# Peptides against a protein of PDB entry 4GMN, part 79

Target 1, 375 residues: chain A of PDB entry 4GMN
Amino acid sequence: RYANITLLALVTLASIGTDFQETLVKGNQGSRESPISAADEEWNGFDDADGDAMDVDQKSSSGEDQEEDYEEIDVKEDDEDDDDDSITSEMQADMERVVGADGTDDGDLEDLPTLRELIQTAVPQLIRLSNLPIDSDESLTIQSHALSALNNISWTISCLEFANGENANIHNAWYPTAKKIWRKTILPILEADSADLKLATQVTSLAWAVARVLHGETPTDGNPHRKFISLYHSSKQQAGGNSNSIEEPEDPFQGLGVKCIGVVGSLAHDPAPIEVNREVGVFLVTLLRQSNNVPPAEIVEALNQLFDIYGDEELACDKEVFWKDGFLKHLEEFLPKMRTLTKGIDKRTQPELRTRADEALLNLGRFVQYKKKHA

## One batch from the design tools (peptide; made by RFdiffusion4, then SolubleMPNN)

Design b2_p13_5_s4 (from b2_p13_5, 8 letters changed)
Fold by OpenDDE base, seed 3:
Structure b2_p13_5_s4 (fold): chain B 375 residues (1-375), chain A 13 residues (1-13)
Amino acid sequence: as target 1 above (375 residues)
Amino acid sequence: EKPERLAPPPYVP
């Protein structure tokens, strides 16, 4: 009983997080002619728990044909128009305020009551539920649902623009909570060194969403970038050995490898320690050098992360890592390989992957030209 | 409809 209510509440919170994300993406498309870098909508859909249809062995009891004249109770199909207006009018009003808020001051979330309750009341409970001792299948299920809800909330918040002091009130409210998610949920799961790839995928998705806001201000304690790099390599080794198709997500950008790249890329942004930046930069450049054995989606993500990390020449990582470690040469040598890779993607079968690869190729050409001009 | 992942804006150097 309590478990089912808790699960339903967690599913509902996860759904609310999705609906918020979809509406933010739609809202941001309408207001700014400048395409904001779309947050990769990493909805890890709930796998509908396979309703293990209890095979009620219909024991063929040849019981007699009692034609019980069940009166057709004309169950009026009340067309419950499930106005699955899953977005409450309050949620929509909060989102319209977030998208429309000119940079009003370091104020309390008093004007954003739904978002306030989500951050201040729901998220602390989800963090608690994600930290339950795993002693039963029920506790594992609760953890998974709590991680999914945290993921969706964190992704939704990561779709907001925080550059130039935009949404500063939301950023300031989220920042301590995001650090708490990192320290209390993400790090303990990463330290448990679980062979569970489902759990690893969930925590890595959540870590990416959190790191997309915290960037180089993400806590570096215990070198989490190395744990995600190790997870990347471990996931590749497992996929090669057991023909147990861990169902490769139909979306090539939802793969654990892409998520690991997204996390470590985000962790390497300024003001990250230069050695963290270097280790991540070397990892990303190494993927490009090994591109023949790397999925195209991971190459696209690795390129985007390299552009974001090293796009600013005023940052210490430009001189101390990019130029010092000779990354420009590797990017230039990769250009003809990227052209071949991109042309090899069938536009009919993988239209999204082809579009994102065409853009990453365009950006790579521009980035190489930029860096050559500023050498 | 799968939400079209808005592709990152082309890098402007």
Scores: peptide ipSAE 0.024, ipTM 0.664, DockQ to the pose 0.053
Fold by OpenDDE base, seed 1:
Structure b2_p13_5_s4 (fold): chain B 375 residues (1-375), chain A 13 residues (1-13)
Amino acid sequence: as target 1 above (375 residues)
Amino acid sequence: EKPERLAPPPYVP
């Protein structure tokens, strides 16, 4: 009885986390609609060419409108609006405040009661549930649902803008909690060295969401970047051997390989230790060199991570890793391969993968040109 | 000028 209530609560929290993401995505789409400045294309008035008004005689054919007596079949569609509105009006109002906050309202978390309760009340319980001793199938199910809920909450928060001090209240509330998730949930599961690829995928998804906020401030205890790199390689070796490959997710970006790249890329951002940055940078550049055997989605993510890590020439990693280890040459040599890879993606069958690959290719060209100019 | 990354759509898990 208590376990079923706990599972229902965890499923509900996971649902809340996803629905919260959809609302953030819709709101961020609305805010990223910068008004297309209607370029006032001065519609230079089409010169009124004096087209002779041919007087087309309106023959008023009085068509007798036969009132076909449509019997209103009063089909009471009982719209059972199964408003499975998992989004409470309070959650929607909190989301509208977060998305609609012109980044000047350093509003207290007091004004975000749902988000506050998620961070302060729900997440600490989810951390506890994710750390239960696995002694039964029920405890494994509880852990999986707790990890799912933590993943969805963490991803939702990771979709907020925190640049330039935006959402600083949320960032400041989340940051210690994110570090707690990392130390209490992610690290212990990574250290347990479980052959469970499902659990590894859940933990890696959560780790990526957490690392997207913490970046190079993610705790380096136990060299987690090496564990995720090892997990990447191990997952590739297992997929090649047994025909019981976990069905590759229909979405190429949901793969464990992409998630591993996303985690380690995020961990390598400034102010990460320069050797952590180097090990990750070498891993990512090595994927580009071996691109013939790497899924396109992993290449897209690896490129995006490389741009974010090394986009700033003022950072120590630019001089000490990017230039010193000769990464520009590898990116230049990869540019024609990326063009071929991107062109090989069918726009009809994989539209998202193609779009993201076209963007990554464009950014790669710009990035290489920038780095050549600033050499 | 730093190359502005075309931000991919946020990853939805």
Scores: peptide ipSAE 0.024, ipTM 0.710, DockQ to the pose 0.512
Fold by OpenDDE base, seed 2:
Structure b2_p13_5_s4 (fold): chain B 375 residues (1-375), chain A 13 residues (1-13)
Amino acid sequence: as target 1 above (375 residues)
Amino acid sequence: EKPERLAPPPYVP
């Protein structure tokens, strides 16, 4: 009885976390109706600073109308009206305020009551539930649901923009809580060294969501990057041996390998210790060198992490790791392999994977050119 | 602009 109420509450909190994410994605898609013609922008690094809105005077060169007959693939959106009426008018009003708010630096979340209660009241309970002694299948189920709820909440918050002081109130409220999730939930589970790949996948997903906000400010106690690298390697050894379908997630980006790469990449950002950055950078570059045995989704994630970590030339990791350890050569040597890999992905059966691989290939070309110009 | 990596969908249990 008590367990069933607890499980229902945990499922409800996990649902709320998902619904917030969907609303954020829809809201952010509505603001992104400007097609970022990412195609023609020279890679200029990742300078966070100068908001010089380059007034790209679109000189309308009247290039000839090649009517490429885009066959309108009538994707019948089967409107499965899953009337997930779970989005309360209060949650929707909080989400509309998050998307539109010039972030006040007060951290009080006075104007975001649902998000405030989620962070201040719900998350501390979920952390407690995730730390229960595992003595029964019931306690394991409670832990799994608590981790799922923490994951969905943490992912939702990690989809907010925090650059340039955006959403500073949410960032300031979340930051201490994110560190608490890391220290109280993630680290203890990683230290328990369980052979449970389901639990490992859940904690790694949560760790990625948390590390996407904390970056290099993630607590380095116990070298968690090495634990995730070890988990990456152990997961590959298990998948190769038993043809027992650990149901490879239908989504290639939900794989434990991708999640491990996402965590360690995020942990390697400035101001991470330079040796943490080096160990992660060497791991990521090694995946590219071994690409024949690496799933395409993991290659895409590894490339993207390398771009984010080493896109700024002013960072200590550029000189002390990227240039010193000769990463440019490995990236350049990987370009023809990436072209082959990307072309090998069927657009019909794996459209998302193909799109993300095409993007990562484009960015790899630009990144290599940029780094050659700045050598 | 950093291409906003689509966050992988949350794990729905």
Scores: peptide ipSAE 0.027, ipTM 0.724, DockQ to the pose 0.293
Fold by OpenDDE base, seed 5:
Structure b2_p13_5_s4 (fold): chain B 375 residues (1-375), chain A 13 residues (1-13)
Amino acid sequence: as target 1 above (375 residues)
Amino acid sequence: EKPERLAPPPYVP
C-alpha cells in the first residue's frame, strides 16, 4: 500500500517534469520559427575588417519546376480531450511565468511556488529514494522511479536559458541541488559498477541533464568523465556479442552512446581541469576518426560537443588542447566523411537525424574556416 | 555569429 502510493507520487513527479519540459520546448519552438532564409549568410566572425567584395557572377541555371502534387493528408485532429488533470492551475501559472519572463526578472522563487517546492521539497526526497539499499524488487522499482523523476526535473531545468544572467533566480536555487544530485545520486551509482545497463542509462541521462547546467563546474572528484568513457566502450562491446541487445531506442538520439557523449562533453567545458578537457577532446576526436563504426547520432553529438568546448579562443583549452593536440587537422580530415555520412541518411525514414546531421555538417565547415582564420 | 547548437533532445523516459 505505501509502496504503491510512493510509486504513484514518483510517476506523478516524473509526469510533471515531462509536461513542464514539453511546454518549455513548445514555447521555445514558437520563437524559432524565424524564417530559415537567413541561413545562407556565411558566418563571418566578429572582425570589422573592410575586406573587398569580389563579385562572383554565379550564373543561374534555370531548372524546370516539376509541380509534384503533394496530396494533402487530411490529418483528422481527433480532439480527444484527454483531460490530463495532472497540471494544477498553480503549475500552469508557474510555467507561463517561466516561458513568458523576459530574462531581466531576477525574481525570487517566491513568485514560482510550484518550482520552489519541486526543488526544495521534492528533489531532496527523490535523492534519498535513489539511495535506498537495493534489497528487494520493490526497492529497485522505487530507485528507478526516483531516478526517472530526477531526470525529468533536471532536463526541464536544463532547457532554461541561463546565459547572460537569464533565469538567475532558478539557476541559483538549482545549482546547489544539482551538485547534491551529482554527489549523492550519480557518483554512488557510478562507483557501484553495476552491470545493469538500464540503471546505467537512467543515471547517464540524469548526469547529462545535471552537467548541462553545471558544465565544467561539475565536481571532478573520482574522474567521472573516465567512468562515462568506459561505459561508452562497454556498451559497444555488449551490443556486438549478445542477441539480448537492449532494443536500440527508436530515437537514435536517446541511445546510451549519445548520452555518454553529452555527459563527457558537458563536463569538459571551462572551467574544467585541462587534463579532463584533453581526455574528453581526444575521446571525441577519436570517434570522428573511427566514424565508419559509430552511429550517425553519436557523430552529430560529438561534433556539437567539440564546437561547444572549443568555440571560444579566449579559453585556456583552445591553446593548451585544441591547437597543441592538433584537433583542427582531424576536423578537416573528417569534413568529407561527414558529407558522405549526412548524404547517406534517408530524409524520409530519419528526418530528424538528417536535419541534425545537415546542421552539424554546416557548422563543421564554418568551425574549420573560423579556426583557420584564427590560427 | 556562433554556430547554432542544437539543444539535446528532451529525454522522455
Scores: peptide ipSAE 0.024, ipTM 0.719, DockQ to the pose 0.688; fails the geometry check

Design b2_p13_6_s2 (from b2_p13_6, 12 letters changed)
Fold by OpenDDE base, seed 5:
Structure b2_p13_6_s2 (fold): chain B 375 residues (1-375), chain A 13 residues (1-13)
Amino acid sequence: as target 1 above (375 residues)
Amino acid sequence: DELSELLEELLSE
């Protein structure tokens, strides 16, 4: 009876976390013309002050318009009104408040009662459940569901804007809890050195969600970046040997390799120790050098992480790592490889991967030009 | 609400 109630509550909390994420993403998309995948933001760190309009003489080559009759495949969206009754009316009201919140409220979570209860009441219990002694298949199931719920809640919160003091109330409430998830759930599981790739994927997803908010303020105890780098390499060694392809997730960006890159990238942001930043930066640049053997999605993520980590020239990591370790040269040498990689992605079979690769290629070109001007 | 009740059930055991 207990196990069924606990399981139901964990499934409900995991659903709530997913629906909250989807609604926040959709709500933010209403204000921005492009889908906010957090990776699709053109890196605007370049002040376009020098608008030297290169007159690209568009020679109008009058190619004959072969009207290829694109048969409109009338994809009947079966409006399966999946009335996903998973969203409580109070949660929906909190979601509407978060999406509509002008980022000026340094206030308490008084106006966000459901989010408050998730952070203050649910998450502490999920942390407890994720740390139960594993002595049965039931305890493994409870741990997996607790990790899923923590993942969904953490991802949802990581989709909020916290720059410039936006959502400061939520950030301030989440920050100590995120550190608690890291220290009490993530680190113990990473230290147990389990051969369970499912558990490793779950904890890595959770670690990425938490690290997307904490960045370089993520607890550095036990050098977790090295554990995720080791996990990355171990995952690649397993994929090469046994034709038990754990089916690469249909979404190339949901792969364990991408998640490991996302975690270590996030961990390397300022104010991370320069040694941590250097080890991560060298890892990411090494992926670009080895790009012929790296999935395109991992290259896209590694590039985005490099832009985010080294985009600001005022940061200590720019001088002490980026310039000192000669990263610019490696990025320049990678540009022609990235063009080849991106062109090799079929737009018809992998449209998202191609779009994100085209953007990462554009941003790489801009980033290299910026760094050359600021050298 | 249903979430608060589920959380109370989770906390009561």
Scores: peptide ipSAE 0.016, ipTM 0.610, DockQ to the pose 0.000; fails the geometry check
Fold by OpenDDE base, seed 4:
Structure b2_p13_6_s2 (fold): chain B 375 residues (1-375), chain A 13 residues (1-13)
Amino acid sequence: as target 1 above (375 residues)
Amino acid sequence: DELSELLEELLSE
């Protein structure tokens, strides 16, 4: 009886998360056409603001190398699991205030209470249900439905604009919850090293949705980027052998390979550790070098991730990884291959893949020109 | 709210 009620509730939560996504997408579609993923923004380059480069006369002061012995202050990270329950009360009061200030249509006011209940009440329960001991086919079904609901909620939130402080109330409410999903749901499932490609696809989809909001602030504990890179390679080895191909999703962008690229790309954004950024950047550039054996959708995703990660020259990863590891040369050498790949996609049978490949090819040309100007 | 009622039902068992 309990299990049937739990399953019904999980199906309903997954449905509400989908209906909410459709409603937010329809609300946003009043201003923007079809959900171009936030990654499909045309990389317009930075406008050449004629910032007069002030000639800062680098006076060559030959200061002596005093080897200051940095005593390693062994900061014992006391893992005080401060369940900072305090944020819930102030955030509730601020959500009620932000709803009143901007002339958002009366419809957005009704959706915010539902989103609040999804984040504060539903998600903690879904995290609990996704971590139940797997002792039966029923427990596996509960986990799968809990992951589906978490995925739908997380994807919905990841489709909101957070640039320039937009939706800051939702971002702030989601951020600690997204970290909790990562630590309590994603990492334990990823560490269990399950041979279940369905479960791996579900957790990787959820991980991508979460990482699209957290970016380089996603917890780096246990090097999750390496686990997703390993999962990418393992998934390619399994697809080659057994003709029980999990039906390749009709959408080439729903494949486990694309999802793995999306996760690791998102994890590599600033302020990610430079070594994490390097390992991901080398992985992505290696896919481009091996493009003859890589699905076109994975190439499109790998390019978009490379543009987003290395688009800003002020970031430490530009100097320490992009330039230092010679990525520009690999991108320039890939440009004629990308033209051939894109032209090989039939517009009639794969119109979306062709459109996204044409855009990624355009952006690659712009990106290579930009980086050559800043070399 | 239908979600809150469903969550209360889920939490009460």
Scores: peptide ipSAE 0.015, ipTM 0.605, DockQ to the pose 0.000
Fold by OpenDDE base, seed 1:
Structure b2_p13_6_s2 (fold): chain B 375 residues (1-375), chain A 13 residues (1-13)
Amino acid sequence: as target 1 above (375 residues)
Amino acid sequence: DELSELLEELLSE
């Protein structure tokens, strides 16, 4: 009974997380450009606007890891058929409030009770369930659903705007939880070195969602960027050998290769260690140099990550990696290849891939011009 | 909060 209830709960949580994404995407279509489009936003360069990097004095509240012993609350089975629709409706109403709010309310999650409960109550249990010993097909199913729920929640939160102190309440609530997901769920599964590409894809998707919020503040313990780079290369070797190609997802951007690039790109942002940034930057630039053997969607993602990582000239990685390792030359040499690649994508069969490639090509041209002006 | 109650019910087992 337990495993069926747990499975149902995990399916419901994964569904709710999906409905949150849909609500967020719908809400953001009426306001600022969708943060999914922020990766596809026309890179205008950093204007020389003295953006006072607000010194967010993150007072390191040494939150002692109180292992809260969750006491087993003996909840009576009252057969209230609480319509799954009601919970989804309350959660949708929280996301509608987040999207409709002018982001400036530094208030507690008091006004976002369902999001609070997702972060504070659901996610800790999902972390526990994702870490169960795999001893049965049932435990594999539970882990997969827990990872799916964590993925959907994490992706939804990663679609919120956190720039300029927007949604700071949600960011502050999520940030420690995102680090817990990274340390307790993502790292252990990456360290288990499983040959299961399905599990690897789920964990990499979750890792990307988490890293899209944590960026360079993602825990660097055990050099996880190298594990994702290794996973990228391993996935390419397996796809080339056995005719049991895991069906390439119908969406080119849902591929394990794209997800690996998204993770390592996000991990390389400031304040990441300069050697982590270098290793990732060299990996990304190497994909561009080898572009004849790289899927177009992975090239688009690798370009967007390079723009985001190296867009700011005030960052240490600009001088110590971008200029020092001669990345501009590689980007300039890639520009005619990108034009050929983009023109090779059929607008009728792959309209999204073509649009994102046209945007990435435009941004590459601007980025190269910007970097040449600021050399 | 109906979600908290459901999450407690679904995750307390």
Scores: peptide ipSAE 0.015, ipTM 0.608, DockQ to the pose 0.000
Fold by OpenDDE base, seed 3:
Structure b2_p13_6_s2 (fold): chain B 375 residues (1-375), chain A 13 residues (1-13)
Amino acid sequence: as target 1 above (375 residues)
Amino acid sequence: DELSELLEELLSE
């Protein structure tokens, strides 16, 4: 009984988080002519359309033809217009305030009651539920749904602009909670070294959402970037061995490989330790060198992460990693390969992947020219 | 709010 209520509440929190994200993305597109990077549009919520159709084994018991005249109860299809107005008017008002708020620096969420309750009340419980001992299929299901809800909330918050002190109140409220998610949910699951790729995908998605806000301020204890790099390599080895179709997500950008790249890229931003930045930068550049064996979506993500990490020449990582380790040469040598890769993507069958690859190719050309001018 | 009710349900366990 309790578990069904918890599951329903977790599913509804996950749905609300998805709808919030969609509305924030739509709202931000309307207000700023600056294209939100196409990376922010791509979080399709997990359709938990695991309709495990319980194959009710219809045992063909040859029971006799009792023509019970069941009266056609004219069940009026009450068109319950499921006004799946999943977004409450209060949630919508909070979102309009978040998009419109001149960042009052007071870290008080008094004017954002729904967001306050999500951060202060829901997330601490979701962290608790994600840390339950796994001793039953029920506890595993609760963990999965708690991770889904944490993912949705974290992604939604990661779609907010925090540059230049925008949304500083939300950032200040979220920052300690995001660090708590990292330390209490993400790190323990990564340390358990589970062979479960579903769990690994969920925790990696959550880790990306959290790292998109924390960047180089993400806790580096235990070298989590190396765990995600190891997970990347392990996922490639498993996909090559067992022809068990782990349903490759229909969206090439929802793959575990892309998520691992997104996490480690985000972790490598300033003020990350220079050695963390180097290890991630070398990993990303190595993917480009091995591009013949890497999915195009992972190449697009690896390029975007390299642009974001090394775009600023005033950062210590520019001198100590980018120039010192000769990354410009590798990027320049990759340009003709990227042109070939991008042209090989069919615009009819993979329009999004082709668009993002065309953009990444354009940006790579600009980035190489920029770095050559500033050499 | 439906969210507040759901949060109260989640907190009651």
Scores: peptide ipSAE 0.016, ipTM 0.618, DockQ to the pose 0.000

